# Peptides against a protein of PDB entry 9GMZ: the designs that were tried, part 198

Target 1, 343 residues: chain A of PDB entry 9GMZ
Amino acid sequence: TGFPLELLTRPATERLAYFENYTVAHPRLKEVYEILMRTIAEPAGASFIFVYGASGVGKTTLRLRVEQKLTELALPKLESDRARVPVVGIEAIAPESRYFNWKEYYTRALITLEEPLIDHKFDYGVRGISRDNFGKINVESKVVAPALRRALENALIHRHPDVFFVDEAQHFGKVASGYKLQDQLDCLKSLANMTGILHCLLGTYELLTFRNLSGQLSRRSVDIHFRRYCADSPEDVQAFKSVLLTFQQHLPLAETPNLVDHWEYFYERTLGCIGTLKDWLKRVLSDALDREATTITLKDLQKRALSVAQCQKMFKEIQEGERQLSETEADVQNLRSALGLGA

## One batch from the design tools (peptide; made by RFdiffusion4, then SolubleMPNN)

Design b2_p21_3_s1 (from b2_p21_3, 11 letters changed)
Fold by OpenDDE base, seed 3:
Structure b2_p21_3_s1 (fold): chain B 343 residues (1-343), chain A 21 residues (1-21)
Amino acid sequence: as target 1 above (343 residues)
Amino acid sequence: MEVIEVEDPEVPLHRPSLLRR
């Protein structure tokens, strides 16, 4: 099914918003979604879920779909439990300094958890945290990070979300020393343990560094690899072409562009990452709508493509992450063989 | 292999907002 033809008579902003909100349920997204939903429902004593994969693979889309589904599933209970928040999701900010800004993290987590539409007011027990007349959380500058942590712990216990999502979680790893990285992991571990709330960290393959540094976190973590599509797999190439066909049908243009015939060029400039593909098509669609164009051409695609240098950099980062995972899998097999458990 | 359309999720992707409670 293509886009609603009525969109062709609508403003460019509505046409762009349609495509922005459109999500292809591609095989890797469905697979990771099912694993993540099952793991959230039955964490089996896990305190952490790590979702790692290439930049632009679609981790944020995955998060938002899971947040939507968890909210939908919780709605019947939310009528009786007005204090509950079914899910909370934040994006980790890249530190401006060699230090992660925990104060900002806790503040954003509190603001996100305490949606203005929640009638049930909670007292955080911390002076300098209040709600304004619009229900928005205000944190005074004098409130220190340990106090914000206690407020967040209390809020998480009171609101009892099924999961706490942290997107771009590799930004926790952007610390100047391995010791400080361990302290940050211990801080997150303590927050999860103190609240009893399952934490899901989504990020790049840099999250593997976190997994490897804490043998204690590894015992209480579930790992989910969100793989890109690989050009050496006929099945993955077919899935990638199917995604292109689907996007082609959902571009709100008068003439359907032929994206599928250019699949190799799309693969070259996205590395099989569907989020990167969607963002590229969104940029090209915006440019086409601004020109009142009837379709998208290869020249329009080329104008908004990532450079070869950008793709080469991204590909090196992917190859290093995929290599580290392959080595870890081999190490597990070697360990099993050495234990006499069979490979 | 024929290129087949991938199914869309039933609900458009939007930020989950909690209903006014």
Scores: peptide ipSAE 0.031, ipTM 0.637, DockQ to the pose 0.069
Fold by OpenDDE base, seed 1:
Structure b2_p21_3_s1 (fold): chain B 343 residues (1-343), chain A 21 residues (1-21)
Amino acid sequence: as target 1 above (343 residues)
Amino acid sequence: MEVIEVEDPEVPLHRPSLLRR
């Protein structure tokens, strides 16, 4: 089943928006989605979930799918409990300076948690936090980070979300000293403990540094590895080809392009990351629509591909992350063997 | 193994909005 054929008569903006909103439910996305949904439903005393994987693997898509599903499942309860928010999700900002901006983080979290249209308005108990005429949170410049933290703690307790998502969470780790990274983790732990709200941190393999720095986090965290597709696995290659087949049928063009025959080139330039693939196809589709083209060609693909140098850099970062995970798995097996528990 | 279509989620990914409250 392809795209709605009516789109061929629609403006380029509607055709592009269709493809932007289209999401392939590929096997790795389904697997990680099921694990994450189960873990949120039954956290078993965990305070943190770590979801790590390559850049462009689809972590943001996963988050948005889970946020959508948690919202849908909560709707019947929200009719009676108008104060509750089922889920909150933010993206961590890359620090412009050597220091993570906690004031900005708390402000963005409050703005996201406290939707303008929520009927039950909450008093944060903090002077200089207000709602505008549209119900949007306004934070005066004089409000300091500790006051914003207290406001967020109170809001999280009152709204009681099932999970707090932080996307691009590796940005907490971009601190000039290891001591400051521990302070960031202790701050997040304290927020989770004081509110009783489960936190889910999504990010690159740089999140493994958080896992390694805190033996106390490891006891209260669940780890979820969002793997890319690997070319050395026949099953992963077949899944990747199936994703290409699905995308070629959902490109709103007059002639269906043959993407599957070029699967090796797509793999070379995406490293098996479906988010990277979708973003590439989106750029190529935009160029094709601007030219009123009937299809896309290999030359059109080449024009918007990541460079070989970019792919080589990304691949080194992936290999280092996958190596750190494989070493951890081997260390667990070695420990079990040394304890006489068997491999 | 034959290349097959991967299922699309029936519901488009929209940002969760509490607008339905």
Scores: peptide ipSAE 0.029, ipTM 0.591, DockQ to the pose 0.069
Fold by OpenDDE base, seed 4:
Structure b2_p21_3_s1 (fold): chain B 343 residues (1-343), chain A 21 residues (1-21)
Amino acid sequence: as target 1 above (343 residues)
Amino acid sequence: MEVIEVEDPEVPLHRPSLLRR
């Protein structure tokens, strides 16, 4: 099955939007999705879920699919509980300074949780937080971070989401020292504990540093590794080729490009990361649509590819993350063997 | 192994909105 053929007669904007909204349900995405959905439904006393993996592996796509599904599942209950928000998701921003801006974080979380058109407004218990004429949350400059935290705690308790997502959560780690990183984690832990809301942090392998710093978080966290496809695994290569086949069928072009025959080049420039692949194809599709082209060529792909130097840098970061996980798995096996539990 | 199409979710990915109520 491919894209709807009627798209070929539609404006370039609609054709691009189709591909942007299209999501290949590739094996690693399905696996992580099922684990994440199950963990959200039955957290078993966990306060945190960590989802870590390479940049561009597809963590944002995973989050958006889970947010969609949780919203759909909640709809019948939302008819009777109009105050409830089923899920909230924010992206953490890299701080401009060595210090994480908690004021900005709490403000963005509160704005995202408090959709303008939500029926039931409530008082946040904090002076200087209001809604404008469009229902958008406004925070006065005089409102301090501890007050915004209380407002967010009250909002999370009142709205009671099944999960609070924080994407790009490795940005919490961009602090001046290790002790400040612990303080950040203790703040997040306290927010989860005070609200009773499950937090899911999605990010790069830099999130492993967070897991290791708090033995208390480790006891109340679930870890999910969102792996890339590896070229040394025949099964992973086959899955990656199947993703390329699916994408080539869903590019809304008059002539289907042959992406599968170039799978090694796609792998070289994406490192097996499907998000990186999709974003590359979006750029190439946009260029093709702007030219009213019937197809895309290898030359069009090459124009929008990441450089070899970029790929080499990204690959080193991935290898370091994968190494740290492999060492942890080996330590668990060694511990089991030492306990007389069969490996 | 044959290269096959990977399943797609039937519903397009849209940002969840409370406006669907």
Scores: peptide ipSAE 0.021, ipTM 0.562, DockQ to the pose 0.069
Fold by OpenDDE base, seed 5:
Structure b2_p21_3_s1 (fold): chain B 343 residues (1-343), chain A 21 residues (1-21)
Amino acid sequence: as target 1 above (343 residues)
Amino acid sequence: MEVIEVEDPEVPLHRPSLLRR
């Protein structure tokens, strides 16, 4: 069943918000969701989960759905344990300087972990961390990164989330030499070990560099590859067409657009990445609602498409990531064969 | 090839309605 027909009489803002909040449960999202939920429930001594895949594959959508589900599952326990936070999720920011801003990271983590609605106010024992009249954390500029780290360690221990999410985690690596990246990973590993909290890093294929830098992280990490849909796979093409069919039914327009007949053009401009597809359709829907249009056309799609040059750049980054994974899989098979375990 | 609607994960995954072309 498509969108609620009552939306056609609602303001453009409500119609857009419906589509923004709508999530297609596409096969790759479901697969990665099930693996991630299982790994969070049974980490088997892992301190880290790495979720990597193409930009725009849907990693943020995955995170938000897992956060929602972990919150839902924790609700019965939260009535008795009012200090507990079931999950915490932050987005890593690209550093303006050559160095990752740990002060900003710890501040954002504390602000996110200490939701204003938490009944039990925790004292961090750090001067310059306070709550305002609305319960929001305020961190004074004088508070140094080591003090914020201790505050976050204490907060994570006290709130005991099932997982700590860091989205866009490739930003840890973008400005650092490989050695500085190792130092950052050792800092994160130390935080996970000191708190006993499982960390999940979501990001692009640049996260593969993180996995390869520390043999100790490799022993205590679970890897999850969030794959795109590939046009050379009939099953992936069918899944991608099914996503287009679902989106066309959930665009709150008077006339259902035919997206499926343009599947090759959608694939060309998204590279099989469903997040990129959703973001494209949101832009086109916004433009259609602003014009009070009854439907969207191929011309409307073309106006908001990524350029061929953008797609070519994104495709090179994807191919390099997929190549590195294929080489790693071959190395594992070669190692198994050399050990006499069979292929 | 039958294109299948993929439900919202917030909605209990009902069996995809096979929209026959």
Scores: peptide ipSAE 0.021, ipTM 0.537, DockQ to the pose 0.082

Design b2_p21_3_s2 (from b2_p21_3, 9 letters changed)
Fold by OpenDDE base, seed 2:
Formats: sequence, C-alpha cells, structure tokens
Structure b2_p21_3_s2 (fold): chain B 343 residues (1-343), chain A 21 residues (1-21)
Amino acid sequence: as target 1 above (343 residues)
Amino acid sequence: SKVYEVEDPEVKLHKPALLSR
C-alpha cells in the first residue's frame, strides 16, 4: 500500500508533512527498538543504557518511537497517578566553551520534565524556579547549577519516568579530557543513582569512550549497537532495497519514482544509514513539491546528495567506531578463552 | 483536561515492503 492518493490534491505542506511523519519499520530499527523496550521494562539493576551508532542511522527516530510507546503504555496509569511522567527526553547540546554547561542541561531537563499540562505542581524547594500562567517553568538567571541539579533530582523522583533519554550524548565527552570526563560521568552516575531513574544515552560511536572510562559504569550499563546496513551482507542489501521500495511508494508524487534501481547510488551517499536516506529524500521531495513536479529524477537526487568528501569523512568515523567494537568483541572472546570458557 | 496531548506527531511506523526474492 502506498501513500493516500488524496494527498495529491492537498497542499505541498501537507504532502511534505506526510513523508516527514512516515517512519519505515526497517529491520535494524525494529531490532534495536525491541531490545531497548525490553531493557527499559527489565533493567535488571542497570542504571544506564548506551545506544550508539553512526550519525544518521536513526537514533532520534528510535528515541521518539520509544517515547511514544512508553507514553501510550502509561496512559491508563497516568489517570490514577497525575504526578507521573512516563518518559523524559532531551538533546545534549554541543558546548560552545571547553566546559559542559550543566546549568543549561538541568534547565532543559526540568523544562522538558515539567510539561505545562501537568496538573500536579511540584515545589522544587529552589528559589528562582517558577511557573508562568501557562504552567511553563521559568528559571531565573541567578539559580546556580547545584540548585538546578537538586531541583531535577526531586522532579525526577516525584515524576518517576521509566527512562531519561539523552540524545546526542557524545557531547558530554567533547569538552573534557581525562579526569574531567570522569567527573562528568560521575555526575551522570550520581544523578541516576540519587533518582533511581534509568538513563539512556544515545549518540555516535564517541559514546564508546564513556563505556571504557568507568569499570563501575560497565557493570551497570547495557550496550545497544544500532548498526547501519552493510553492502557486504546480502541480507542487509535486501533490507536496504526494501526500505527504498517503501519510501518510493510513500513519496506523495503523481508518478512513483524508481529508487530501487538506483540502490547502489543511495547506498554510496548514505552509507546504509536510513536517517540520512530519509533526510535526503525529504529535501528532494520538498524541491519537487516547490516545482509542482509529478516525480523525482536522478538529477533531482544528485542535487541534494551529500558530497563524496562528506561521505568519505562519515565513512572514516563509522569505520573507526566499528573497529573499536570489533576489538571489544575480540577482547571478550580472548577473556573467555583465558577463563577456560570455551569459544 | 487531556493531560498528555503528545504534541509530538504520531510517529507512524510502517512495515517495509518485502521485495519478493
């Protein structure tokens, strides 16, 4: 089944919004979703989940889908527990300075956790945190990071989300080398321990640095590798072609474009990352709708493709991350062999 | 009061079309 044909008579904005909101349940997304949902339901004493993978693999789509599902599952309970928030998700911002802005992080987390529609107002016990007439949190500039942390700890305890998501979590690592990076991890660990809230950090392969820094975090963390599709795997190639076919059918254009026959070009310019593919197709669809075009061509695709130089840079970053993981898998096998556990 | 209007647009998951082998 393709897109609703009625969309062809609708405004370009509605046609674009349809495609933006369309999510392909591709095999890797489904697999990681099922693992993540199971781990959130049964954390088994874990305080952290690390979800790592290439930029544009679809981590944000995964997060949003899990947030939606956790919200849906919580709705019957939220009628009785009006203080509860089922899930909270923030994006870690790249620091403008050599220091991670914890004040900004705590402020954003509080604003996201304390939605305006929450009837049950919580007193944070912190002067300079207020709600406006719409219930939106306002944090005065005078409020210091330690006070915001205490407010967030209290809010997380009171609201008791099933998970706290931090997207782009590699940004915690960019500012700090050595000891300072450990202090940031200890800060996050302390927040998770003090609140009893499971934290899920989503990010690039740069998150692997966090995993390796603390042997104590490794004992209380679950790792989820969100892999791209690999061209050397026939199954992955077939899955990637299936995604192209699905997008081809769900582009709200009068003439269905042939994307599948160009699968190698799509693979070359996305590296098997479905988020990168969707964003590319979205840009091309927007251009086509602006021209009132009946279809998209290879020329339209080429106009919005990532450059070869961009793809080469992204591929090097992917290869380094995949290499580090492969070494870790080999180290596990070597450890098992050294322990007399058969291969 | 509908407390949780998920402002986030309903992420519609669609099953990928299986290419017949």
Scores: peptide ipSAE 0.013, ipTM 0.413, DockQ to the pose 0.044
Fold by OpenDDE base, seed 1:
Structure b2_p21_3_s2 (fold): chain B 343 residues (1-343), chain A 21 residues (1-21)
Amino acid sequence: as target 1 above (343 residues)
Amino acid sequence: SKVYEVEDPEVKLHKPALLSR
């Protein structure tokens, strides 16, 4: 089944929005979704979940889908407990400075947790934090980071979400020294411990640095690897082609473009990352709609493709991350062998 | 009374199309 044919008579904005909101439930996304949902339901004393994978693999799509599902499942309980928020998700910002801005992080977390439509206003116990006339959180410039942290701790305890998501969490790692990175991890660990709220950090393979820094975090963490599709796997190639066929059928254009015949070119410029593929097709669709085109051509694809140099850089970063994971698996096996636990 | 609203755009999940063998 393709897109609703009525979209061909709709404005370009509605046609683009249809494709933006369309998500393919590809095998890797479904697998990681099922693991993540199970881990949130049964954390078994874990305080952290790490979800790592290539840039553009679809981690944000995974987060948003889990947030929606947790909200849907919580609706019957939220009718009786109007103070509860089922899930909270934020995106970490890349610091403009060499230092992570904790004040901004806590402010964004409070704004996201304390949505305007929540019926029960909470007293944060902190002067200079208020709701405006629209219910939006306002933080006065005078409020310091330790006070914002206390406000967030109190809000998390009161709202009691099943999980706190932080997307692009590798941005915590942008610190000039390993010592400062440890302090940031200890700060996050303290927040999770003080609130009793499960934290899920989603990010690139740079999150592996967090795993390696603290053997104490590893005892209370669950790791989830969101893998890309690999061209050396026939099953992965078939899954990738199936995704292309699905997107081909769901591009709201008068003539269905043949994406599947160009699968190798799509693979070359996405490295098997479905998020990168969707973002590429979205840009090309936007250009096609702007010129009232009936279809997408190879020339249109080439105009919005990542450069070969960009793909080579991204591929090197992916290979380094995949190597580190493979070495960790080998190190576990070597440790087992050294302990006299059979291979 | 709406106690909670998801302001994020609704993400529709769809199964991948099967390639005819």
Scores: peptide ipSAE 0.025, ipTM 0.455, DockQ to the pose 0.041
Fold by OpenDDE base, seed 5:
Structure b2_p21_3_s2 (fold): chain B 343 residues (1-343), chain A 21 residues (1-21)
Amino acid sequence: as target 1 above (343 residues)
Amino acid sequence: SKVYEVEDPEVKLHKPALLSR
């Protein structure tokens, strides 16, 4: 089973969009999806979920699939409760300044939560927040961060989403010298407590610094490790090859490229991260479509590969994150053994 | 009228193709 063959007669834009929208349900994505969906359904008094893993492992894809599923599950209830939003998801922005921009965060959260399509309009009681003729929220530059926070708290209470997603959440850790990462966590914790809304932070292994600093959040958080595929595991290598086989069948080209025979090269330049692999293949597909090429060659792949230096940097960041997690797992086992609990 | 729409409802999850041993 491959791409619809009729795509070969379609514009390059439609062919590229097909591959862009195509998602492989690889084993690690499925595992993390099932854990995350279960945790959202039964948070057991948790206020936070942390989803951490390598850059390009597929965290944004995970978020979008969960958002879709929560929306689908809520549809029958949304007909009767026109004020409800089932899920809200935003991406945290890397601050241009040395400080996380809370004003921008609250503005983006409000704009995303108050989709134009929502029938029940809410007044936040904040001067300088308005809706245009399409129902889109506009926030005047004069509105201060504490007023935007109160507006967001009221919106979250009124809309009552099952979860609030924040992607690229490691950007909360970008504080200037003298500000503690703890202050950012306390701000988020206060927002979750005031609204009663479960927050899910997705990010790189830099999120582990949040976990280690928040001895109080650890009691009210669930941790989910989104692992990459490892070349030292035969099962992980087989899963990675299976993903390559799936992608080669779903590249809308006249001749199916042989990606699987080059699996070691794909692994070298992706570190077992499926998002990095998909983004690489998208760039190569775009180039092939622009040339009206019938297939993809090794030379086409090499032209769009990450550099060895980029891969070495990414691998060092992954190894440090994996090491910190392995030490934490060993500490838990040692604590259990010391308590007379079996490992 | 749908009260809430996902921007791309057509995005599907697909199982990986298994390598035949």
Scores: peptide ipSAE 0.032, ipTM 0.518, DockQ to the pose 0.044
Fold by OpenDDE base, seed 4:
Structure b2_p21_3_s2 (fold): chain B 343 residues (1-343), chain A 21 residues (1-21)
Amino acid sequence: as target 1 above (343 residues)
Amino acid sequence: SKVYEVEDPEVKLHKPALLSR
């Protein structure tokens, strides 16, 4: 099934938006989606879910898909429960300073949780938080981080989402001292405990460092590894080629480009990360649409590819993350063997 | 190996409609 042919007569903006909104249900995305949805439905006393994997593997796509599905599933009940929000998702921002900006985090969380169209309004118990005439949350500059935290706690309790997503959660770890990282983790743990809301932190392999610092979270967390496709696995190569075929068919161009025959080049410049692939194809599609081109060529791909140096850097970061996980898996096996549980 | 289309219509991301409640 290809793109709707009617798109060929539509504006470039609509053609690009089609591809941007198109999601390939690749095997790793489906697997992680099913695990995540099940874990959200039945957290079994977990307070945290950690989803980690390479940059550009598709974690944001996963989050958005889960947010959509949870919203769709909740809609029939939301007519009667006007206070409830089924899901909330934010992106953690890289701190400009040595300190994570908790004020900004809480503000973004409140703004995202408190949709303008939500009928049931409540007092956050904090002066300087209000709704405008459009129902949008406004936070005055005078409101301090501890007050915003209390407002968020009250909002999370009142809105009772099934999960609170934090994307790019490795940014919590960018604090210069291990002690400050622990304090941040304890802060998040306290927020989850005080609200009873399940938190899902999505991030790069840097999130493992954050995860490992909390021996207490280990007992109340579920870990989900969102793996890239590996070129040494025939099954992964096949899945990657299938993704290329699917994108090839869903590029709204007059002539279907041959992406599959260039799979090695796509793999070299994406490291098996489907998000990186999609973003590359979006850039190339945008350029093609701007030129009113009928197709995409290898030269068009090359113009928007990541450099070899960028890929080498990204690959080293991936290998280090995969190594750390492999060592952890080996440690578990060694522990099991030492306990007499077998391999 | 045969390359297959990997499309699941259930995984199509539509922007969540703003919760009009």
Scores: peptide ipSAE 0.030, ipTM 0.578, DockQ to the pose 0.078; fails the geometry check

